# Peptides against a protein of PDB entry 6UG1: the designs that were tried, part 39

Target 1, 304 residues: chain A of PDB entry 6UG1
Amino acid sequence: SNEERKRRKYFHMLYLVCLMVHGFIRNEWINSKRLSRKLSNLVPEKVFELLHPQKDEELPLRSTRKLLDGLKKCMELWQKHWKITKKYDNVGLYMRTWKEIEMSANNKRKFKTLKRSDFLRAVSKGHGDPDISVQGFVAMLRACNVNARLIMSCQPPDFTNMKIDTSLNGNNAYKDMVKYPIFWCEVWDKFSKKWITVDPVNLKTIEQVRLHSKLAPKGVACCERNMLRYVIAYDRKYGCRDVTRRYAQWMNSKVRKRRITKDDFGEKWFRKVITALHHRKRTKIDDYEDQYFFQRDESEGIPD
Target 2, 301 residues: chain A of PDB entry 6UG1 as posed
Amino acid sequence: SNEERKRRKYFHMLYLVCLMVHGFIRNEWINSKRLSRKLSNLVPEKVFELLHPQKDEELPLRSTRKLLDGLKKCMELWQKHWKITKKYDNEGLYMRTWKEIEMSANNKRKFKTLKRSDFLRAVSKGHGDPDISVQGFVAMLRACNVNARLIMSCQPPDFTNMKIDTSLNAYKDMVKYPIFWCEVWDKFSKKWITVDPVNLKTIEQVRLHSKLAPKGVACCERNMLRYVIAYDRKYGCRDVTRRYAQWMNSKVRKRRITKDDFGEKWFRKVITALHHRKRTKIDDYEDQYFFRRDESEGIPD

## One batch from the design tools (peptide; aimed at target 1 I25 F111 T113)

Design b2_p18_7_s3 (made by RFdiffusion4, then SolubleMPNN; from b2_p18_7, 9 letters changed)
Fold by OpenDDE base, seed 2:
Structure b2_p18_7_s3 (fold): chain B 304 residues (1-304), chain A 18 residues (1-18)
Amino acid sequence: as target 1 above (304 residues)
Amino acid sequence: NLEKIIEYLNEKFNASLE
């Protein structure tokens, strides 16, 4: 019905805000001074120097290469630190079906909320789910004075899916679900004026995204619980930015149709949510990023 | 956190249907 369409749209909006607030809170937790002091000790001086290369005036690319090598070594150090990767409880922050949402409304399960103290202990010990591990990796880079962002792919229920029964088949569903991350890292390259994408946990990859990312879900089974729609960046200064354009090859033709921002009302609403979570002034880094997004929109064109 | 969020949303959502 039209009512069920409105209901699902509204529920999607509320769910999206709650996911974005969750990302914001986790971004505050990883700024812990106590955690920072512990995690900085994981990075040897030689690796710290690679993270902070001098500007090569002859070939700025040499400085970027040093930074990339430093990030690779940080990823290796992080793997040594991380002792226990826990499975997600149920589907974690991956996308729920409408049926699962309806069933969860009837089942008052007391979910154990992870407290800030428990999170900081988990990161410090290297024990937790992949999301906690990625968040801890961002904290380690920030402890080394690297301009690292926490990236969250927000997975609200698909309000464009009007099917009631979206029962996903059991055991194979977990492997397909976790094939692509929900959380990852971006690092600012001051030499190339670009964000570097780092997945330290899932795909264990570092990439300089041009047109497409390895982190973008591919295939029907993977996209059932991980639909790239809202990739939100949280920086060390409590900035909040929509960076979906970086990871979406087909933003205008495909991704926009699945977002609340497909209409003017949704665009204005989503902008208000971003503004409410954005607690810093604009910087030249934001100018370079917006220029890159503009060029990506022009290069994609308007879908026919 | 998410599960409390889902619970809260479900409570608010059910309360909006009543």
Scores: peptide ipSAE 0.029, ipTM 0.678, DockQ to the pose 0.082
OpenDDE base, seeds 1, 3, 4, 5: peptide ipSAE 0.029, 0.019, 0.029, 0.021; ipTM 0.674, 0.604, 0.676, 0.651

Design b2_p18_7_s4 (made by RFdiffusion4, then SolubleMPNN; from b2_p18_7, 9 letters changed)
Fold by OpenDDE base, seed 4:
Structure b2_p18_7_s4 (fold): chain B 304 residues (1-304), chain A 18 residues (1-18)
Amino acid sequence: as target 1 above (304 residues)
Amino acid sequence: NFEKIEEYLNEKFNASLE
């Protein structure tokens, strides 16, 4: 019905705000001074120097290569620190079906929200789910004075899916779900004036995204619980930015149709949510990023 | 207090399912 369509749209909006606030809270927790002091000790001086290369005036690409090598070594150090990767309870922050949401409402299961103290302990011990691990990696880079962002792919229920039964049946459903991450890192390259994408946990990859990312879910089974729609970046200064354009090859043709921002009301609403979570002034880094997004929109063109 | 916002949103989320 038209009413059910409205209900699903409103529920999607509410769920999206909850996820974006969760990302904001996790971004605050990883700024913990106590955690920072512990995690900085994992990074030896030689790796710290690679993270902070001098500007090569002749060939800025040499400085970028040093930064990339430093980030690779940080990923290796992080793998040594991380002792226990826990499976997600149920689906974690992956996308739920409408049926799972309705069934979860009937089950008064107190979602055990992980407390800040328990999170800090988990990161410090190297024991937790993949999301905690990624968040801890961002904390380690921030402890080394790297301009690292926490990236969250927000997975609200698909308001464009009007099917009643959306049950996902399959023995491999968990493997397909976790094939692509929900959380990752971005690092500012001051030499190339670009964000570097880092997945330290899942794909264990470093990318300079031009047109597409390996972190973008591919295939039907993977896209059932991980649909790239709202990729939100949280920086060390409590900036909040929509960076979906970086990871979406087909933003205008495919991704936009599945976002609340498909209409002017949704765009205005979503902009208000971003603004409410954005606690810093605009910087020249934001100008370079917006210019990159503009060029990507022009290059994609208008979908036929 | 963002924890209170998360709690409030979780409560509203659960209440929107009743």
Scores: peptide ipSAE 0.019, ipTM 0.621, DockQ to the pose 0.084
OpenDDE base, seeds 1, 2, 3, 5: peptide ipSAE 0.018, 0.018, 0.018, 0.015; ipTM 0.620, 0.618, 0.591, 0.595

Design b2_p18_8 (made by RFdiffusion4)
Pose (drawn by RFdiffusion4):
Structure b2_p18_8 (pose): chain A 301 residues (1-169, 173-304), chain P 18 residues (1-18)
Amino acid sequence: as target 2 above (301 residues)
Amino acid sequence: SDFDLETTLLELEEEYLE
């Protein structure tokens, strides 16, 4: 019914707001001073110097390379620090079906509250699922004074799914791509470097294509790329989906609430509500990348 | 700030069910 269609659109908006806000608060917890000081002693002087390379006037590229080596070394040592990698209970934060949600609302059960202290204890011990692990990795980079963003792929239920049944054909297929990952700024190449230290264990300077965007019909059942939100040290919140969307204006726009005007205005209201800093020059360099990327997409196939 | 995502989602899902 058209009524259920409208409800799905609203609940989608509601669930999305909650997910984005969770990203906002979790990013706050990541900045915890007490935790940052402990995680900083995990980084040797050698690697620390690689994370803060000297300006190389003749060839800025060498500085970028040193940072990449540093990022690689950090990924490695984080693989060692993280001793216990849990499985997501049930579905984690991956996209759920309308049927699954209706049924979760029905069954109330018992839910162990988490809170801030428990999160900190888990990151310091090295116990957690991949979301906790990558979030902790970002906290470590921040304790070393690197401009690290936390990236979250918000996976609200699909408001474009009109079906009354909503059934699907695997765990391994869900976890192929991450919900959480990291970006780090390169002041020499003036670009954001994408880092996934937990799932794909890769570092990529995304130009026109990214390894992180999910592929194949089976894998996209639980992970439909729509809202890639970046949170930074100074409490910025930016929609970074353009970096990770091969067909943004075609394929992805149909799945976002921003396809109509009301949707874009509303979404902007939330982003602004979550962006608690003023514009820096880096924001401009990023907008320039997005503009060029937006103009290079062209006609679809 | 303290926040519980699972409880908040459950409350929102109850409103949806209603």

Design b2_p18_8_s1 (made by RFdiffusion4, then SolubleMPNN; from b2_p18_8, 8 letters changed)
Fold by OpenDDE base, seed 1:
Structure b2_p18_8_s1 (fold): chain B 304 residues (1-304), chain A 18 residues (1-18)
Amino acid sequence: as target 1 above (304 residues)
Amino acid sequence: MEFDLEIELQKLEQEYLK
């Protein structure tokens, strides 16, 4: 019905706000001074120096290469620190079906509340789910004075899916679900004036995204619980930015149709949500990023 | 204000059926 369509759209909006607020809170928790002091000790001086290379005036690319090597070594150090990767409880922050939402509304799901103290302890011990691990990695980089962002791919229910039965079949559903991450890291490269993508946990990759990312879900089974729609960046100064354009090859032709921002009302609403979560002044880094997004929009073109 | 994502999602899920 038209009513069900409105209901699903409204539910999607509220769910998206809850996810974005969760990302904001986790971003605050990883700024813990106590955690920072502990995690900085994981990074040897030689690795710290690679994270903070001098500007090579002759060949700025040499400085970027040092930073990339430093980030690679940080990923290796993080793997040594992280002792236990827990499975997600149920589907974690991956996308729920409408049927699962309806069933959950009728049946009170048992969950454990993760307090800030429990999170800090989990990161410090190296025990937790992949999301906690990524968040801890961002905390370690921030402890080393690296301009690292927490990235969250928000997975609200698909309001464009009007099917009543949205049951997912298959024993491999968890493996397909976790094939691509929900959380990752971005690091500012001051030499190239670009964000470097870092997945320290899932794909264990460093990427300089040009046209597409390895972190973008591919294949029907993977996209059932992970649709690239709302990639939100949380920085160390409590900035909040939509960075979906970086990871979406087909933003205009495909991704926009599945976002609340497909219409003017949704665009204005979503901008208000971003603005409410953005607690810093604009910087030159934002200018370079917006220029990159503009160039990507021009290069994709308007879908015919 | 203590925000727990799963608590807030459960409230939202309960409201969806109303």
Scores: peptide ipSAE 0.536, ipTM 0.936, DockQ to the pose 0.675
OpenDDE base, seeds 2, 3, 4, 5: peptide ipSAE 0.526, 0.527, 0.532, 0.516; ipTM 0.933, 0.934, 0.936, 0.934

Design b2_p18_8_s2 (made by RFdiffusion4, then SolubleMPNN; from b2_p18_8, 9 letters changed)
Fold by OpenDDE base, seed 1:
Structure b2_p18_8_s2 (fold): chain B 304 residues (1-304), chain A 18 residues (1-18)
Amino acid sequence: as target 1 above (304 residues)
Amino acid sequence: MEYDLELELQKLEEEYNK
């Protein structure tokens, strides 16, 4: 019905706000001074120097290469630190189906509240789910004075799916779900004036995204619980930015149709949510990023 | 701030099913 369509859209909006606020809170937790002191000790001086290369005036690319090598070594150090990767409880922060939401009223899941203290202990010990691991990796880079962002791919229920039965069948449903991450890292390259994408946990990859990312879900089964729609960046200064354009090859033709921002009301609403979570002044880094997004929008063109 | 995402999402799901 039209009423159910409105109800699903409204629920999607509320759910999206909850996810975005969660990302904001986790971004605050990873700024813990106590955690920072512990995690800085994981990074040897030689690796710290690679993270902070001098600017090569002759060939700035040499400085970027040092930073990339430093980030690679940080991923290796992080793998040594991380002892236990827990599976997600149920679907974690992956996308729920409408059927699962409708049935949740009958199944009171006892969730265990993860307190800030529990999170900090989990990161310090190297015990937790992949999301905690990524968040801890961002904390380690920040402890080394690297301009690292926490990236969250928000997975609210698909309000464009009007099917009643959205049951996902299959023995590999969990494997397909976790094939692509929900959380990852971005690092500012001051030499190239670009964000470097780092997935330290899932794909264990570093990339300089041009047209497409390896982190963008591909294939029907993977996209059932992980639709690239709302990729939100949380920086060390409590900035909040929509960075979906970086990871979406087809922002205008495909992704926009699945977002609340498909209409002017949704765009204004979503901008208000971003503004409410953005607690810093604009910087030249934001200018370079916006210029890159503009160039990506022009290069994609208007969908035919 | 102690925030339980799962609890807040559960409350939203309960409201959706009312």
Scores: peptide ipSAE 0.427, ipTM 0.915, DockQ to the pose 0.757
OpenDDE base, seeds 2, 3, 4, 5: peptide ipSAE 0.419, 0.415, 0.420, 0.412; ipTM 0.913, 0.913, 0.915, 0.912; seed 2 fails the geometry check

Design b2_p18_8_s3 (made by RFdiffusion4, then SolubleMPNN; from b2_p18_8, 8 letters changed)
Fold by OpenDDE base, seed 1:
Structure b2_p18_8_s3 (fold): chain B 304 residues (1-304), chain A 18 residues (1-18)
Amino acid sequence: as target 1 above (304 residues)
Amino acid sequence: MEFDLELEMLKLEQEYLK
């Protein structure tokens, strides 16, 4: 019905706000001074120096290469630190079906809220789910004074899916779900004036995204619980930015149709949510990023 | 008030069924 369509759209909006607020809170927790002091000790001086290369004036690319090598070594150090990767409880923060939402609301599930103290202990011990691990990695880089962002791919239920039964059948559903991450890292390269994408946990990759990302879900089975729609960046100064354009090859033709921002009302609403979560002044880094997004929009063109 | 994502999601799910 038209009523059910409105209901699903409204629920999607509220769910998206909850996810974005969760990302904001996790971003605050990883700024813990106590955690920072502990995690900085994981990074030896030689790796710290690679993270902070001098500007090579002759060939700035040499400085970027040092930073990339430093980030690679940080991923290796992080793998040594991380002892236990827990499976997600149910689907974690991956996308639920409408049927799962209806069934969950009827079931008095006792959710166990992870407290800030428990999170800090989990990161400190190297015990937790992949999301906690990524968040801890961002905390380690921030402890080394690296301009690292926490990236969250928000997975609200698909309001464009009007099917009544959206049950997912399959023994491999978990493997397909976790094939691509929900959380990852971005690091500012001050030499190239670009964000470097770092997945320290899932794909264990460093990427300089041009047209497409390895982190963008591919294939029907993977996209059932992980649709790239709302990629939100949380920086160390409590900035909040929509960075979906970086990871979406087909933002205008495909991704926009699945977003609340497909219409003017949704765009204005979503901008208000971003603004409410953005607690810093604009910087030159934001200017370079917006210029990159503009160039990507022009290069994609308007879908025919 | 500590924001509990899972609790807030559950509240939303309950509101969705009303």
Scores: peptide ipSAE 0.189, ipTM 0.823, DockQ to the pose 0.684; fails the geometry check
OpenDDE base, seeds 2, 3, 4, 5: peptide ipSAE 0.181, 0.176, 0.189, 0.179; ipTM 0.818, 0.817, 0.828, 0.820; seeds 2, 3, 4, 5 fail the geometry check

Design b2_p18_8_s4 (made by RFdiffusion4, then SolubleMPNN; from b2_p18_8, 9 letters changed)
Fold by OpenDDE base, seed 1:
Structure b2_p18_8_s4 (fold): chain B 304 residues (1-304), chain A 18 residues (1-18)
Amino acid sequence: as target 1 above (304 residues)
Amino acid sequence: MEYDLELELQKLEQEYNE
């Protein structure tokens, strides 16, 4: 019905706000001074120097290469630190179906509240789910004075899916779900004036995204619980930015149609949510990023 | 701030089904 369409859209909006606030809170937790002191000790001086290369005035690319090597070594150090990767409880922060939401009223799942203290202990011990691991990796880079962002791919229910039965059948449903991450890292390259994408946990990859990312879900089964729609960046200074354009090859033609921002009301609403979560002044880094997004929008063109 | 995402999502799911 039209009422159910409105209801699903409204629920999607509320769910999206909850996810975005969660990302904000996790971003605050990873700024813990106590955690920072512990995680800085994981990074040897030689690796710290690679993270902070001098600017090569002759060939700035040499400085970027040192930073990339430093980030690679940090991923290796992080793998040594991380002892236990827990599976997600059910679907974690992956996308729920409408049927699962409708059935959840009947299943009072006792969720165990992860307190800030429990999170900090989990990261310090190297025990937790992949999301905690990524968040801890961002904390380690921040402890080394690296300008690292926490990235969250928010997975609210698909309000464009009006099917009643959205049951996902299959023995590999969990494997397909976790094939692509929900959380990852971005690192500012001050030499190239670009964000470097780092997935330390899932794909264990570093990339300089141009047209497409390896982190963008591909294939029907993977996209059932992980639709790239709302990629939100949380920086060390409590900045909040929509960075979906970086990871979406087809922002205008495909992704926009599945976002609340498909209409002017949704765009204004979503901008208000971003503004409410953005607690810093604009910087030249934001200017370079916006210029890159503009160039990506022009290069994609208007969908035919 | 102690925030339980799972609890808040569960409340939203309950409100959706009411």
Scores: peptide ipSAE 0.343, ipTM 0.890, DockQ to the pose 0.761
OpenDDE base, seeds 2, 3, 4, 5: peptide ipSAE 0.334, 0.331, 0.339, 0.329; ipTM 0.886, 0.887, 0.891, 0.887; seeds 2, 4, 5 fail the geometry check

## One batch from the design tools (peptide; aimed at target 1 K112)

Design b2_p19_1 (made by RFdiffusion4)
Pose (drawn by RFdiffusion4):
Structure b2_p19_1 (pose): chain A 301 residues (1-169, 173-304), chain P 19 residues (1-19)
Amino acid sequence: as target 2 above (301 residues)
Amino acid sequence: VDELKKFLDEKYNELLEES
């Protein structure tokens, strides 16, 4: 019914707001001073110097390379620090079906509250699922004074799914791509470097294509790329989906609430509500990348 | 995550009751 259609659109908006705010608060917890000081001693002087390379006037590229080596070394040592990698209970934060949600609302059960202290304890011990692991990785980079963003792929239920049944055909297929990952700024190449230290264990300087965007019909059942939100040290919140969307204006726009005007205005209201800093020059360099990327997409196939 | 799911289930039930 048209009524159920409207409810799905609203609940989608609601769930999305909650997810984005969770990203906002979790990013706050990541900045915890007490935790940062402990995680900093995990980084040797050699790697620390690689993470803060000297300006190389003749060839800025060498500085970028040193940072990449440093990022690689950090990924490696984080693989060692993280001793216990749990499985997501049930579905984690991957996209759920309308049926699954309706049923979760029905069954109330018992839910262990988490809170901030328990999160900190888990990151210091090295115990957690991949979301906690990557988030902790970002906290470590920040304790070393690197401009690290936390990236979250918000996976609200699909408001474009009109079906009354909503059934699907695997765990391994869900976890093929991450919900959380990291970006780090390169002041030499003036670009954001994408880092996934937990799932794909890769570092990529995304230009026009990214390894992180999910592919194949089976894998996209639980992970439909729509809202890629970046949170930074100074409490910025930016929609970074353009970096990770091969067909943004075609494929992805149909799945976002921003396809109509009311949707874009509303979404902007939330982003602004979550962006608690003023514009820097880096924001401009990023907007320039997005503009060029937006104009290079062209006609679809 | 559990707290967020529980809060959203309550809001879903409220939405069904209002409907």

Design b2_p19_1_s1 (made by RFdiffusion4, then SolubleMPNN; from b2_p19_1, 13 letters changed)
Fold by OpenDDE base, seed 3:
Structure b2_p19_1_s1 (fold): chain B 304 residues (1-304), chain A 19 residues (1-19)
Amino acid sequence: as target 1 above (304 residues)
Amino acid sequence: LEDLEKKLAELYREMKKKE
C-alpha cells in the first residue's frame, strides 16, 4: 500500500539517523586520551617515521609509498594486538529485512548496549567484534598523529523493497554478510591530496580508490545485508561527511535510487542530518575531496 | 550533545510532518 511505503520510508530515515549517531558516538570514544596513550605504544619509532615521511620535492610519490608502507606495518601490528575477533550478535549493524524488524519489535531483547568503559577495555585488550577492531585501529593511527577517519557504511532497511518476505534462508547468509566490511578507515595523504582507504580487519587491504573500491559489495548474496548507500566519514575533529561517491561506481544511475536523497525533500533532510553531526570548520582537505567528487560525477555522466 | 539532541528532535518532527 501507499501507507506501507510511507511507513518504510519513515522507518528508514529514523534508522539511518540512529546509525549515523552511533558512528558519531564511536568516533568520540576512539578520541579517548587514555586509549590514545596506550595504543601509541604499539607503534615503534621506525613505523612512526614511515607514517610521517618528509616531503620529497622531486618525487612526491616516494613520500606516498613510505606512508603506504607505514600503514601496512600498522595493519600487521594491529593483527598482533587483536587476540579475539568475536562474531556479531545476530547481524550486527548489517541490513535487516523488514520481517526481522517487525519480529524484533515484539522481542524486547535487552540488547546490552556496550558502554564506553567496556568499549575502551575491549579495544585495549584486543577482544571484540570486527567493528570494535576497526574503530580501535583508527584510534591507534590517531594516537600516532595520523589524520585517520572512521568510515561507516550505514545499512538502514531498504525502503525501496516492498516485498513482504525476504526470507534470507541461505546457510551461507552470515559468510556472505561479513564478506565486506561495515566499518573501515581512511587516511589523508598530504602528498597526493587524496584519501587512502584502509580495511585492517576484513579484507586486510590498502587502496587508493580511483573508480572502484574492493570494499564495495559485489554479488546478490553479499548485497542482501550490505548495500552501499550511505558511507559516512567521521574525523578526529568531529567532522562528518558523506563519502559515498568515492565507493559508488554508479552513484547517479544506481545508488541514488536507493537513498533518501532521491528527492529534494530527502536531500534537504539528509543535509540537515550531516550538518547536525558536523562539528568543525571547513578545511582545504574538504576542498580537495569535493573537487574529487565533482570529477567523479562528471566522469559517470547522466544515466541514459 | 544537547544541541545535537535538539537538532535530532527537530529532524524527527520534520519527518512526522511529511506523513
Scores: peptide ipSAE 0.030, ipTM 0.736, DockQ to the pose 0.081
OpenDDE base, seeds 1, 2, 4, 5: peptide ipSAE 0.025, 0.024, 0.024, 0.027; ipTM 0.642, 0.633, 0.641, 0.653; seed 5 fails the geometry check

Design b2_p19_1_s2 (made by RFdiffusion4, then SolubleMPNN; from b2_p19_1, 11 letters changed)
Fold by OpenDDE base, seed 4:
Structure b2_p19_1_s2 (fold): chain B 304 residues (1-304), chain A 19 residues (1-19)
Amino acid sequence: as target 1 above (304 residues)
Amino acid sequence: IEELEKKLAEEYRKMKEEE
């Protein structure tokens, strides 16, 4: 019905705000001074020096290569620190089906909300789910004065899915779900004027995204609970930016159709949400990023 | 989030029962 479509759109909007606020809160928690002091001790001086290379005036690419090597070593150090990767409770922050949303209303289960103290303890011990691990990795890089962003792929229920029964076949669902991450890291490369993508936990990869990312979900089964629609970046200064354009190959042709921003009302609304979560002034880094996104939009063109 | 999910799911159910 038209009413069911309106209801699902409204629910998607509310759920998206809740996810984006969660990302904001986790980004605040990883700025903990107590956590920063503990995590800085995991990074040897030689690795710190690689994270802060001098500008090579002859070949700026040499400085980028040092930074990439430093980030690789940080990823290896993080794997040594992290002792226990817990499975997600249920499906974590992956996408719920509409049937699961309806059924969750009936569940009297008291969910134990993870407190800030419990999070900081989990990161410090190296015990937690993959999201806590990625968030802790971003905290470690920030402790080393690296301009690292927490990236969150927000997975609100698909308001474009008008099926009544959206039951997923249970057996392989978890393996396919966790194939691609929900959280990852970006690091600013001041030499190339680009963001470097780092997945320290899931794919254990570092990439300089040009046209597509390895972190973008591929295949029907993986896309059931992880649809690339809202990739939100949270920086150390409480900036909040939509970086979906980096990771979406087909933003205009495919991704936009599944976003609230498909219409002018949704675009204006989503811009208000971003603005409410963006607590810093614009910088030259934002200008370089917006120029890159503009060039990517022009290069994709208008879908035929 | 799970508590927020529950509240949202309860609201979604109410909206469905009012139609």
Scores: peptide ipSAE 0.154, ipTM 0.776, DockQ to the pose 0.585
OpenDDE base, seeds 1, 2, 3, 5: peptide ipSAE 0.148, 0.153, 0.147, 0.151; ipTM 0.776, 0.779, 0.773, 0.779; seed 2 fails the geometry check

Design b2_p19_1_s3 (made by RFdiffusion4, then SolubleMPNN; from b2_p19_1, 13 letters changed)
Fold by OpenDDE base, seed 2:
Structure b2_p19_1_s3 (fold): chain B 304 residues (1-304), chain A 19 residues (1-19)
Amino acid sequence: as target 1 above (304 residues)
Amino acid sequence: MEDLELELGEKYREMKKKE
């Protein structure tokens, strides 16, 4: 019905705000000064120097290579620190079906909300789910004065799916779900004027994304619980930015159709949500990023 | 998040019952 379409759209919007606020809160928690002091001790001086290379005036690419090597070594150090990777409880922050949402209200599972103190302890001990691990990695880079962003791929229920029964069958559903991350890191390269993508936990990869990312979900089974629609960046200064354009090869043709921003009302609403979560002034880094997104929109063209 | 999903699930059912 039209009513059900309106209800699913409204519920998608509400769920999206809740996910974006969750990302904001986790980004605040990883700015803990106590955590920062502990995590800086994991990074040897030689690795710190690689994270902060001098500008090579002859070949700026040499400085970028040092930064990339420093980030690789930080991923290795993080793997040594992280002792226990817990499985997600149920589906974690991956996308729920409409049926699961309808049924979840019957299960009064006393979900233990993770407190800030428990999160900080989990990161410090190296015990937690993959999301906590990624968030801790971003905290370690920030402790080393690296301009690192927490990235969250927000997975609200698909308001474009009007099917009543979307039961996901099969034992492999968890493996397909966790194949691609929900959280990752971006690091600002001051030499190339670009964001470097870092997945320290899931794919264990570092990318300089041009047209596509390995972190973008591919295949029907993986996309059932992880649709790239809302990739939100949270920086150290409480900036909040939509960076979906970086990771979406087909933003205009495919991704936009599955976003609330497909219509003017949804775009204005989503802009209000971003503005409410963006607590810093604009910087020259934002100008370079917006220019890159503009060039990516022009290069994709208008879908026929 | 999980408490929020419960609250959201309840709100979703309430909206469905009012239709």
Scores: peptide ipSAE 0.034, ipTM 0.686, DockQ to the pose 0.574
OpenDDE base, seeds 1, 3, 4, 5: peptide ipSAE 0.033, 0.032, 0.033, 0.032; ipTM 0.684, 0.675, 0.687, 0.680

